# Designs tried in a protein design run: peptides against a protein of PDB entry 5H65. Part 97

Target 1, 294 residues: chain A of PDB entry 5H65
Amino acid sequence: QYLERTPLCAILKQKAPQQYRIRAKLRSYKPRRLFQSVKLHCPKCHLLQEVPHEGDLDIIFQDGATKTPDVKLQNTSLYDSKIWTTKNQKGRKVAVHFVKNNGILPLSNECLLLIEGGTLSEICKLSNKFNSVIPVRSGHEDLELLDLSAPFLIQGTIHHYGCKQCSSLRSIQNLNSLVDKTSWIPSSVAEALGIVPLQYVFVMTFTLDDGTGVLEAYLMDSDKFFQIPASEVLMDDDLQKSVDMIMDMFCPPGIKIDAYPWLECFIKSYNVTNGTDNQICYQIFDTTVAEDVI

## One batch from the design tools (peptide; made by RFdiffusion4, then SolubleMPNN)

Design b2_p11_3_s4 (from b2_p11_3, 5 letters changed)
Fold by OpenDDE base, seed 4:
Structure b2_p11_3_s4 (fold): chain B 294 residues (1-294), chain A 11 residues (1-11)
Amino acid sequence: as target 1 above (294 residues)
Amino acid sequence: SSLAEQIRELL
């Protein structure tokens, strides 16, 4: 679609909902720190939540390590199991289940691991060597996902999370429904286990100024705005630097706004009612800054 | 197995 550019002063006078194309300077933005702008979003219930911190995950996995693996649940048609005693001072038991493809153990780069009693550090190391890792626990009749507060699937440096509200967890044996047990697609794994996957999103508030008016616009975007996946940015220093560079370019510190570059973007207005108060809010959509700058 | 040996090295 094509929209003509509309000045902010005109937009501020109009009723919602409407869509606009604007050209404005980024006077300021919040939050200023990148790690604070990355959230998890449920596409079903639309809940926004924080990405769990390392400390949060440590607690969950420490708790998981206090549980004893059930011997009766080891070595099924779906997976081969082995228990190790760690060499560290703790000497704890870790159970690892190697998911098989049609009864055959795959190569490491195709292998999904189910892990009981692993630490975050151990799980991360394993996820870099194997295709995927699922933290699990012994249930009554089958292995089960450990906790939706932790990732249900770890692939390399990407932690996949599920919505606690919308998910209805199923046991691990439901992975049998997957025809392809070599390319562990997160959405397929989630579906098999009854998980509604959360989406990584950048969440920011932009204060935009085109000289005719000032407008606050909300940004919720997964990979379009920066052309950088929100799912990868927290674990990649280079991607973080790229985002920081983009933001510094549009809103350079120590420089007057008159020297700021122009940002072209699409915004949509919508009504928000808070009790007796009705206000019009704005959201950025279908915008890529890289195309605007380069 | 080769897979098991790889894990042992990481734990």
Scores: peptide ipSAE 0.229, ipTM 0.884, DockQ to the pose 0.013
Fold by OpenDDE base, seed 5:
Structure b2_p11_3_s4 (fold): chain B 294 residues (1-294), chain A 11 residues (1-11)
Amino acid sequence: as target 1 above (294 residues)
Amino acid sequence: SSLAEQIRELL
């Protein structure tokens, strides 16, 4: 969709809602720290949540490890079960369930593991060797997802989370509904288990200045703006550096704004009511960061 | 199984 470029001074005088194409300089942005800019967003209820920290996950998995796996739930048509005693001083038991494809154990790179009693460290190690890992616990009649406060699916370094508000969890046997049990697509797993998956998003506030006016615009984007997935950035130092470099490019420290590059983007205005006060706010949308040719 | 052996090495 083509929009004519509009100067900020004109936009600031107009009523909402409207869509605009703008060319402006990034005077400043918040938050300055990347890890503070990455959130979890529910596409259904629109709640924003913090990404759980390692310490948060450690607590959840420690609690899970205090529970005894139910022997009756081992070795079903869906999965083969094995129990290990860890080599650490605690000698903790870990139950691992290998999900089968049509009754056959797949290769490690295609295999989904269900884990009872594992630590975060152990789970992460397993996720690097196997296709996917789901932390689970023994329910009344079936294995169940351990906790929506923890990832429902771990693939490599990517932790997939579900919305507690919108999800209606179903037992693990519902994975039987998946025809292909070698390609563990997160959305398919979520659907089978009654999970509304959360989306990793960059959440930032940009102060934009085109020389005619200044406005603040809100950014909520998963992978389009930076062309870097928010879902991967927290676990990849190189991606973090890339985002930092991009932000430094558009908002270089120690340099006057006159020397800043121009940013072209789309913004939409919308009304926000705060008590008796009506305010017009702006949000960046459908924008990929690109430098203007100088 | 090959899968089980792989886990023994990691745990």
Scores: peptide ipSAE 0.223, ipTM 0.882, DockQ to the pose 0.013
Fold by OpenDDE base, seed 1:
Structure b2_p11_3_s4 (fold): chain B 294 residues (1-294), chain A 11 residues (1-11)
Amino acid sequence: as target 1 above (294 residues)
Amino acid sequence: SSLAEQIRELL
């Protein structure tokens, strides 16, 4: 879309909702730490959630490893099963189920693994060798997803999460409904298992100053603003450095704001009601800042 | 299977 540039002082006087094109300096932003800006967003209930920490996942998988795999649930038409005893001092039992495509075991790069009793480290190692990994547990009549507090699907370094509020979990045998059992598209897996997948988003508040006025604008974006996927940034040091570089370019530390570069972006205003109090808020939209940086 | 042997090395 095309909009005339509007000074912040004029915007601050107008009623919402409206859309604007602005040219302003990024005086400051929050949160300052990148990992704090990455959240999980539900497209259905719109709740924002923290990305689980590695320590949180360790606890979940450790708890899962205390459960004994049910031998009666092994070797179905959907998957072939094998149990290992780990080499560690405790000798944990780990059950791995290899999902078949029309009764045939696929190649490793096309194979989905269902794992009972694995640690986070083991699961991550397997996800780098096989197509995908789903942490599971033995249910009453079938394998089930272990816990929505952990990833329901791990592909390489990407952890896919589901919404606890919106999901109605179904048993693993529902993967039979998938026509394609080679690519393991996350959305298809989620649908088969009754999961509403969460979306990784950057959530930040920018303080913008064009010399005529100052306003705060929110950023909620998955991959447009930085041209970097929020879903990958936490697991990739180079992507993290790129985001940091972009933010440092617009808001360099130790330098006066007069020397900051100008940021051109689109913002939209909207009304927020808190009881009897009405507030106008602003959100950045349809803006890419990394075109000349990346 | 070859797949199973690959996993054994990681556990």
Scores: peptide ipSAE 0.225, ipTM 0.883, DockQ to the pose 0.013
Fold by OpenDDE base, seed 3:
Structure b2_p11_3_s4 (fold): chain B 294 residues (1-294), chain A 11 residues (1-11)
Amino acid sequence: as target 1 above (294 residues)
Amino acid sequence: SSLAEQIRELL
């Protein structure tokens, strides 16, 4: 798309909705901490949720570990099951179900694990050695997803979450519907289990200033703006540093705004009604900073 | 199995 540049002063006078191309300096942004800018977004109900903290997950998995694996649910056509007693003083029972591909146990790098009673640390370690891990519990007739407040799928260092509002969970045996039981595509797993997957997004508010006016624009983006996936940034120090560097470049601390680089971006205006209050808001869209720096 | 051994070391 191509639009002529419009000064902020002109934009501020216009009704919404409209799309604009702007050239402005990033006077400031919030939140300042990267961790606070990463959220989970539901593509269906559009709710924004916080990414659970490690402590939150610890509680969930600790609670899950209090449940006893049901012997009747072990060793099905879908998976082979093993139970371990942990080496720690607690001596917890951990059940791991190795999902088979057409009755054959795959290699670790292609294997999905279903785990009962594991801690976050254990699960994360397993996810680094196996293709994927799903925290589960013993249901009445089948294994079930443990809790949508925790990841429904951990693949490598990525925690995949589902929307509690929009998901209608199905039992684990529904994974049988997947023809490909090697790659374990998160969306496919989600679909099989009735999960609406949440999307990691950067959520930030930019205060933009082009010298003619000041405008606050909302950024909600998964991977285009920074060319860095929001889904990976929290678990990768290098990616975090990269984002920080980008933000420092556009909004350098201790430097006057006159020396800031210009940011080229697209913004769209839209109307928001809060009770009796009607306001025009702005959102950045279709913008990649790596390509739009002048 | 080799898979089981890998898990055992992590638990």
Scores: peptide ipSAE 0.227, ipTM 0.883, DockQ to the pose 0.013

Design b2_p11_4_s1 (from b2_p11_4, 6 letters changed)
Fold by OpenDDE base, seed 4:
Structure b2_p11_4_s1 (fold): chain B 294 residues (1-294), chain A 11 residues (1-11)
Amino acid sequence: as target 1 above (294 residues)
Amino acid sequence: APTYSTREWSR
């Protein structure tokens, strides 16, 4: 749908909500560091939260490792269990449960592992060899998800998180409801376990200047703006470099704004109530960096 | 200064 280009000075005078096409320079943006711009977003309650740091996960898994696996919950129709005793760490017990598909163990690249008592390092190593890993603990009657503060599903280098506010956790045996126990689609796993999955998003504030006015526009996007998934960028150096390159192109360091490139994008205005003050805010939407720029 | 265009995408 076609929108005429509107100067920022005109936009700043108009009431919200409205949609605009603009041509402006990116004077500055926040945050400057990419890792600070990646957040987790709940599609239901819309809360934004930080991606857990490795140190945070270490603590969670270390705590989980203090609990001994319940023998009564091993080797069910859903999974085969194997237990290891570590040589160090006072003989820590680690249980790995291999989820079966119709009673048969799948190939390693299709296998879901339930890990009980593993460290972050051990879990990550296993996730590189097997398709999927779920950190679990022994519940009263069944295995349960360890903690929503940690990933509910790890696939390779991708950590899938759930919303603590919106999720109503169900026990591991609910994975039986999945017809296909080989693909382990995150959304399907989440649904089976009563988890509302969080979405990785880029969150940035762009300060735009077209010479007629200055406007701050909010960017919240998962994979469309940069054509790079926010879910993968933290674990991929090449993707990080790509995003940095794009931002450096839009806002080149060490150069005056007069030499900055012009950017064309779509923004929408919306009203925000802050106490007695009504504010108009702006958000970038339906915008993708052009291929000629990438 | 060059102009870098963005493309509209459908949700």
Scores: peptide ipSAE 0.046, ipTM 0.696, DockQ to the pose 0.027
Fold by OpenDDE base, seed 1:
Structure b2_p11_4_s1 (fold): chain B 294 residues (1-294), chain A 11 residues (1-11)
Amino acid sequence: as target 1 above (294 residues)
Amino acid sequence: APTYSTREWSR
C-alpha cells in the first residue's frame, strides 16, 4: 500500500506500532564487515546465531572422524556403502554411503552421499563432485545426522543448517519417505529428518538521518533488500563485492554526509520492553534496492 | 545529492 513520506522528526514523536515511508540518508551502519552481518535465523523460535566458521567445522568433523563406522549399518536397501582407510598413521576409516532410488544408484549429479568419518576438506571435495552430501554418524540402529552444529546438507558451496532447539532428529532411514530421491530439496530432506532448517539473513542496524531527525532502523532480510541471497553471499566473492558496492553507494566513505544520497525506504515502529524500560524500535521492511541503482 | 529509490516488495 502507498504510504506518504513522513519526516523522521514526526516519526520520533509517534507511538508504536506504525508503518512509515521515509526519505533519509544512511549516516552509518553496523556491523561494517559483511561477514558479521550474516546470521542464521530460526523461523520457529526466532533464535539468531552465528554462521559457523571453517575452523569450527573442522573441529566437529575431526571429532566425528575419530569414530569408526559401524559395519552393521553398511549396505542397506537405502544405500550402498564404500569404506576407505586413510594411509596416515591414524588409519582413519571413512564411509561413503550412496543413496539409491528404488534400489538403483542414481546419476552422480542426482546422488546423495552420506559421509561418515570425513574431514571438512574431504566432504567439500565430495560435495563438488556430488552436489548433495549429508554428514552422518553411526547410531545404535541406524545412521544418524552427525551434528546440527554442522551442516545437515551440503550442496555445492551452500551449507544448510538446522535449529538445535526446534529440531527432533530422526534417523537416516527416514529418507525413505521421500518419493523423489534424486532432487534432494533441502526442505524435503529437513522434513524427513525432523530438522527445522535455519535461514540465512542479513542483520544490520542503519542510522538514518533526513535532516529533521536521526533514528536507528534494524534490517533483517534474507534476499530481498540487496536482491542477493544471504545463503550464498559468504561463498561468492562477486556477491560480496556487490553488497559492498551497494553499501558504499548508500554510505560513501571519505565524503561528508551532506553529499550522501537520499534513500527511500519503509520502516515500521514497534515497542520493546526491557524490564521497566519501554522503548520504540524501528525496522526496515518491504524494501528493495532499486535495480537502476545497482 | 542524488536520490536512490527503493521499491516496495510483497512478501
Scores: peptide ipSAE 0.047, ipTM 0.697, DockQ to the pose 0.027; fails the geometry check
Fold by OpenDDE base, seed 2:
Structure b2_p11_4_s1 (fold): chain B 294 residues (1-294), chain A 11 residues (1-11)
Amino acid sequence: as target 1 above (294 residues)
Amino acid sequence: APTYSTREWSR
């Protein structure tokens, strides 16, 4: 799409909603910490949530680990079960259910494990060795997802989360509906289990200044702006460094704004009503950091 | 398609 470049002073005088192309300097941005800028977003209800901390997950899995796996739910047509008993922690039982594809156990790199009673550490170890892991618990008649406050699916270092508001959880046997029980695509798993998957997003506020005016623009983007997936950045030091470098290039520390680079991007205005106050807000859209910036 | 954010050095 093409839009004429509009100075910020002109934009600030116009009614919303409108779309603009701008050329401005990034005076400042918030939050400054990358971890704080990564959120979980529901595409259905649009709720923004914090990414759970390791400590949060520890609590959830520790609680789950206090429950004994139900023997009646082991070894079904869908999965083969193996039980471990720990030597410590009062002989805690951990069940690992290996999901089968047409009655056959898949290779480790294609295998989905259902883990019941595992700690975060144990789950992470298994997720690094096998393709996919789902934390589960024994329900009344079937295994069920442990808790939507924890990942519903772990693949390597990627934690997939679901929306508590929008999800209507179904039991684990609904994985039978998946034709391909080897790839374990997160969206497919989510659909089978009645989960609305959350999206990792970068959430930042940019203060933009073109010399004619100043405005704040909201950035909410998953993987297009930085060309870096928000879902991966928290677990990858190199990606974190890349984002930091980009932001330092846009807003270099230790120098005056006069020396900042000019940035060209798209912003859209929209109306927000907060009580009796009607204000116009701005959001960055359809913008990707150019290769020459990286 | 997304538009590339470009930068121009003032110096």
Scores: peptide ipSAE 0.052, ipTM 0.716, DockQ to the pose 0.028
Fold by OpenDDE base, seed 3:
Structure b2_p11_4_s1 (fold): chain B 294 residues (1-294), chain A 11 residues (1-11)
Amino acid sequence: as target 1 above (294 residues)
Amino acid sequence: APTYSTREWSR
C-alpha cells in the first residue's frame, strides 16, 4: 500500500486505529540483547512466552530420564524400539523408537526418532544425525509427548514448541494419520498430536523520533523485518551477528542521534484498554530491512 | 508487499 508520509506530531493527535508511513530515527530500542527479544507467540491465544533456556530443558529431560520405559509399548506397527542402559551407577534406561514409513525404516535423514529417557545432550546429538526427534514418555496405553515445556519436535538445531493453553495432546500413535512419514513437517506433526505450534518472534520496542515528536512502536515479527527467521537466530552465530549489525546501523552506538540514519517504515495505531485507562499504541508492520542496509 | 525500512545514507 502507498501511504503518504505523516509526521509523528500529527500521528500522536489522531484516533486509532490507523495506518501510517513514517520517516524517523531510531532513538533507542529495547531489549538491547537479542536473546531477550526472541520469544514464542501463540497464533491462537496470542500469549507471549520466553524461549526455554538450556537449564530449563535439562530439568525437564532429567525428570523424564528417571522414568523407566514401558516394555509393552515398544515395537509397534508405527516404530521399532531399541533400549540402552547407561553405564553409570543409576543404570538409566533410554529408549529410542524409530518411526517406520509403511512398515519400513527410513533413511537417517528421513527418520523420526521418539526419545524416551534421554538427556538434553543425548537428544541434541541424535537430532544432529537424524531428521527429527520427539521427546516422549510412556503413557498408560501409548507413548505420549513428554512435556510441552520442552520442544515437541527437534530438527537439527531448531526446537519447535507448542502452546500449553491451546493444545489438546493426543497420543503418539496419532502420527499414523500422517501420509508422509519422511518429511516430518512441524505443522503436520503438531496437528497429528493436537498441538498448537508456537511461533518464534522478534519482540522489540522502537523509540522513534522524527524531530516533530517521539513515539514508541512495537515490533513483533517472525521473519520479515530482518529477513532472518526468529526460529533460527538463537542457534546461529552468524545470524545473530547480522541482526546486531542491522540494529547498529539503525541505532549506531557511540554517536549522537543527529548522525543517525533515517528509517522509513509503516506503523499502525491501535487502542489498548487497561482497566479504566485507554491508550493508543503503535506497531510496526509490513516493513523489511532494505537490501542495501545488509 | 512489504516496505523496505530504508535509511538515508547521507546521514
Scores: peptide ipSAE 0.051, ipTM 0.701, DockQ to the pose 0.029

Design b2_p11_4_s2 (from b2_p11_4, 5 letters changed)
Fold by OpenDDE base, seed 3:
Structure b2_p11_4_s2 (fold): chain B 294 residues (1-294), chain A 11 residues (1-11)
Amino acid sequence: as target 1 above (294 residues)
Amino acid sequence: PPTYSTRQRSR
């Protein structure tokens, strides 16, 4: 609001860091596929990670399913445990621990399940019926989170991940510290278990052209630019279509750039040092797609 | 051509 519009040619000559208001056309963007543009970002160490694929999760949960639940860890003050044996020749044991609220089992829509030995398919089925699911394993003295390479919390179709570098995992009994054991807020669960939650972000590179110059600006945003949560888009076809429609509007295929709409946004410049090379990069910030586009 | 983006308040 308070920044005057600056042409790209002028910006390209200035030192960083600075903030600018620009009006430019989106000549092109990368990656072209939405799935490739969704990443996990740590708010502490700022590492960007790929969202695990289904195949990656299958491996993790298959490995977990090879372990037998420890009977000594079943049925505590925190949770009631039920054990199932699969009908296949291997006869693997699956433990589901129903977390209690003040010693009482909550309704399914408020219930957190701790799943030990479940497959991805089984976990997903349960997550559709219960409030939350945490994949766990038997530790020495308590249940523990299975693996930070997998979601630490699953709520419906949303998978919550934690940072391996920044997290210092605590045992499951630390969930006792939560006063409210019905809502299962991801941040609260993460805090109780010593997890630094990762944030879903859209990561794209925009090539912007205002006729005076061309620059690349990075978009790293969770839910403001598209007004669509990055945490939900991968599991919702309608949301994916919406994002695709927006990008097609900004950068219409088969049409010349002269007919492209203008994009008004804020960009900030910053210095990046790579060995002996110092370069200036640009990032889009505080920009939202207009409501009439959605 | 039209402009299809809006700006939020700067932090």
Scores: peptide ipSAE 0.102, ipTM 0.779, DockQ to the pose 0.026
Fold by OpenDDE base, seed 5:
Structure b2_p11_4_s2 (fold): chain B 294 residues (1-294), chain A 11 residues (1-11)
Amino acid sequence: as target 1 above (294 residues)
Amino acid sequence: PPTYSTRQRSR
């Protein structure tokens, strides 16, 4: 559990895998842009994905909006359906299915909406008013999740994504398995629908220097390092500002590295093989940012 | 003025 501090020069000479405690300065980091540092990670297959851009979602939902809701799938024991026809866009049909809890419609702040044929803008508006939104489409026998390239669940400004590789999608009626149809916990929704949820993670490479040596350490963390959730940072200006301030504090522009703060963290080494080329890499773990008073 | 650093966390 306890590790003594090891200088980087000593670490660089050691074989992997090992765990170390270090004290070093952040010489530089990449990527420099916050948006580029936030990824989606599958906990099962470990695939890293980019967070979809608004433009990507627009395309997906526009495509979905070209499909007409199936009237046979409206108004089930699980949900009540309302249909709108747009005046423009050639009379586009939009279906909103209000999921019921034991046959009763919940309050708006507890209500899950299934949206069929909605645009991104419309979906976002609804997600700001209701508890949760799931983009869906009419399947052969039931409503189905629209597309795993889009969020399977939207709660306020938080977009929940699923792994295409690991998920085996089930139809919407499987939400019946949920005893509580008011809280709409993302993991529970995902489980009911056969979705493996992706995790928002900060992904960065830190160049660390303690004066004895320099090494690059990989950071992949959801909410512990910055004490800021990666799942929320892209939608919150204050959180973005906080991350930027932290990074500027660690690696301040316009001053020499001698004036940089010292960072104490755990790193672990591991072997990576690229064909015949063996490389030792390093990853930061069990580390959090702290405020120091001088 | 306050400064930031990193610290190890317990598992």
Scores: peptide ipSAE 0.117, ipTM 0.782, DockQ to the pose 0.026
Fold by OpenDDE base, seed 4:
Structure b2_p11_4_s2 (fold): chain B 294 residues (1-294), chain A 11 residues (1-11)
Amino acid sequence: as target 1 above (294 residues)
Amino acid sequence: PPTYSTRQRSR
């Protein structure tokens, strides 16, 4: 695990792949805005996707809300159903299905709700009171996940997404396979429903300069670099501020690079082929912001 | 300027 410090000028001359420890200044980074740096990554197909923003979700849930819950799918052994009609002139039907554990309704803090016809606002409100929420729709014979473009599971402020490419969705009754219907582990839910969960990751490019050379290093990390979960940062102002503070510390605005702090990190080189172009790229790995920095 | 160290992940 120990690597000697190598100057960037030396690294730039070496073939890939190799691992290095470096000491350099963060000349610049991109993207500059945090919300642009958080992506969804599929561990299977490795596709990077944008995190849907509120507007995207609103559209999806509004569309879902135009569908009427099928009465035949209500009140099964798996869940108890309650239907609401909105007070507005449209009289929208909303179904909430309370998933039971062995035929018994669990406590609110352990309860999974299946929401049919709810708006984003309504779903979010429910997620604040109950353990988990799954947006669903009435299928032919069973409830089904509403849309993989939206979260398949909402737990508090955490939105869990699935990969459209890699997932083969199964109906809601497959939740019966879960022995524990109280904890609602996202991976277990995903497995039951045939979903490949996406992972929140920070994706950034660091331009590093140690005075001997300049190197761009790629950062893709879920929760180790900043010691902040990428899955939570978008919904937590304090976490956002923390990330911003860290980046401002590393790359302080309004001053010259000569005054920038030195950063020590690990980078690995790797080969990338793009047609006839072969280049060496660099990625930050196994690196976390030191506690003394926080 | 100060040196802010990042640490290698233990795992």
Scores: peptide ipSAE 0.127, ipTM 0.804, DockQ to the pose 0.027; fails the geometry check
Fold by OpenDDE base, seed 2:
Order: C-alpha cells, then sequence, then structure tokens
Structure b2_p11_4_s2 (fold): chain B 294 residues (1-294), chain A 11 residues (1-11)
C-alpha cells in the first residue's frame, strides 16, 4: 500500500481515523526495560496482561504440589502414569503422565507429559528433555489443566499462556481429538482444551519527532517490527541484546537528537474516549526494522 | 543520518 510521506505537523491537525507514512526520529520510548515491554495479548477480548514472573509460577506450582494425585485417574487409554515420592517435603507425590499416540508411547522428542504435583524446577527439567509439558491437576472425573495463571503448555523455553476471560476449559481427555499426538502444536492443544491462547507482544510508546512536530505512537507487535519474536525474547539473551541494540541505535544515549537516525514507518490514527475527553491516538503498523540494523 | 526502519515489503 502506497502512502505519501506526511509531516507530523500536518498529521496533528487531521481527524481520525487515517493512515500515514512518516519519516521521523525516535526522541524517546517507554518502557525502557525490555521485560516491561513484553506483554500477553488476547486476540478476542484484547486484554493486555503481564507475563508471569518466575516467582508467580513458583507459588502456583507449590500450591499444586500440595495436592495428591488421584489414583483413579492414572493409566488411561490416553496416557501412562508414573508416580514419584519425594524424600523431603513430607513425601510429596509427583505424577507424570506420558501421553500415548494410538496406544504407543512416543519418543521423548515427540512426547507430551502431563505433570501433576511438580514444582517449577521439576517441570522445567522435564520440559528440557521432552517435547511438551502440561501442568495438570486431578479433577472430578479427569485430569484438568492446573491453572491458566501458569502456562498451559511448555515447550523448551517457550511458555504458552491462555486467556482466563475467554477460555472455557475442557478436561484432558479432549486431547483425544488431536489426530497428531506427536507434534503438539500449541494452537491445536489450546483448541482441544478450550483455551484461547494469548499472544506475546511488544508494547511500547514511541515519541516521534520529524522537526515539524512531535507525536506519540503506540507499538503493539509480536514479531514483525524487530523481526524478533516476543515469545522468545525473554528467554534468549542474544535476542534481548539484539532488541537493546536496535533501540540504542534508534535512540542512542548521550547523543543529541540531531544525530539520531531517521525512522520511516506507518502510523494510523484512531479516536479514544476517556470520559468526556476525546483524544486522537496513533499506532505504528506495517513497519519493520531494516535488515542493516539487525 | 541514515534511515533504519521501513514499511513492510508485503504491504
Amino acid sequence: as target 1 above (294 residues)
Amino acid sequence: PPTYSTRQRSR
């Protein structure tokens, strides 16, 4: 889509909604810390949520670990169960349910584990060895997802979260509906369990200045702007470094704005009503960092 | 100074 370049001073005078192409400098941005800029976004209700911290997960799994696995729910047609009893913590029981594919246990790199009563540390250890991990608890008649405040699916270092508002959880046996019980595609797992998956997004506010005017533009993007997935950045030091480098390049510390690079991007205006106040806001869209920056 | 961001090529 072609748009003519419009100076910020002209944009600031126009009604919303409209789309613009601009060339401006990034005077400043917020949040400054990467971990604060990564959020979870629901595609249905559009709620933005914080990514749970390790401490938050510890609490959830510690609570779950106080519950004893129900023997009646072990060893079904869907999964084989193995029970461990810890030597400490009053003999805590941990159940690992190995999901079968057509009655056969898959290889570790294709295996989904349902973990009941595990700590975060234990879950992480298992997720590093097996394809996927779902934290679960014993329900009335079936295993159920433990808590949507924790990941519903862990694959390596990737934590997949679901929306509490939009999800209508179904029991674990609904995984039977999946034809492929080896790849464990997050969206498929979510669908089977009635989960609306949340999306990792970068959420930032850019203050843009082209010399004619100053404008704040909102950035909400999952993987296109930085060409880095928001879902991976928090767990990868190299990706974090890359984002930091990009932002430092756009907005170099200790240097005057006159020396800042120009940024060419698309922005769209939209109306926001805050009580009696009508405000025009701006959002960056269809914009990516140039390859020479990466 | 250089320009370091661009619109997406697909749109």
Scores: peptide ipSAE 0.165, ipTM 0.814, DockQ to the pose 0.027; fails the geometry check

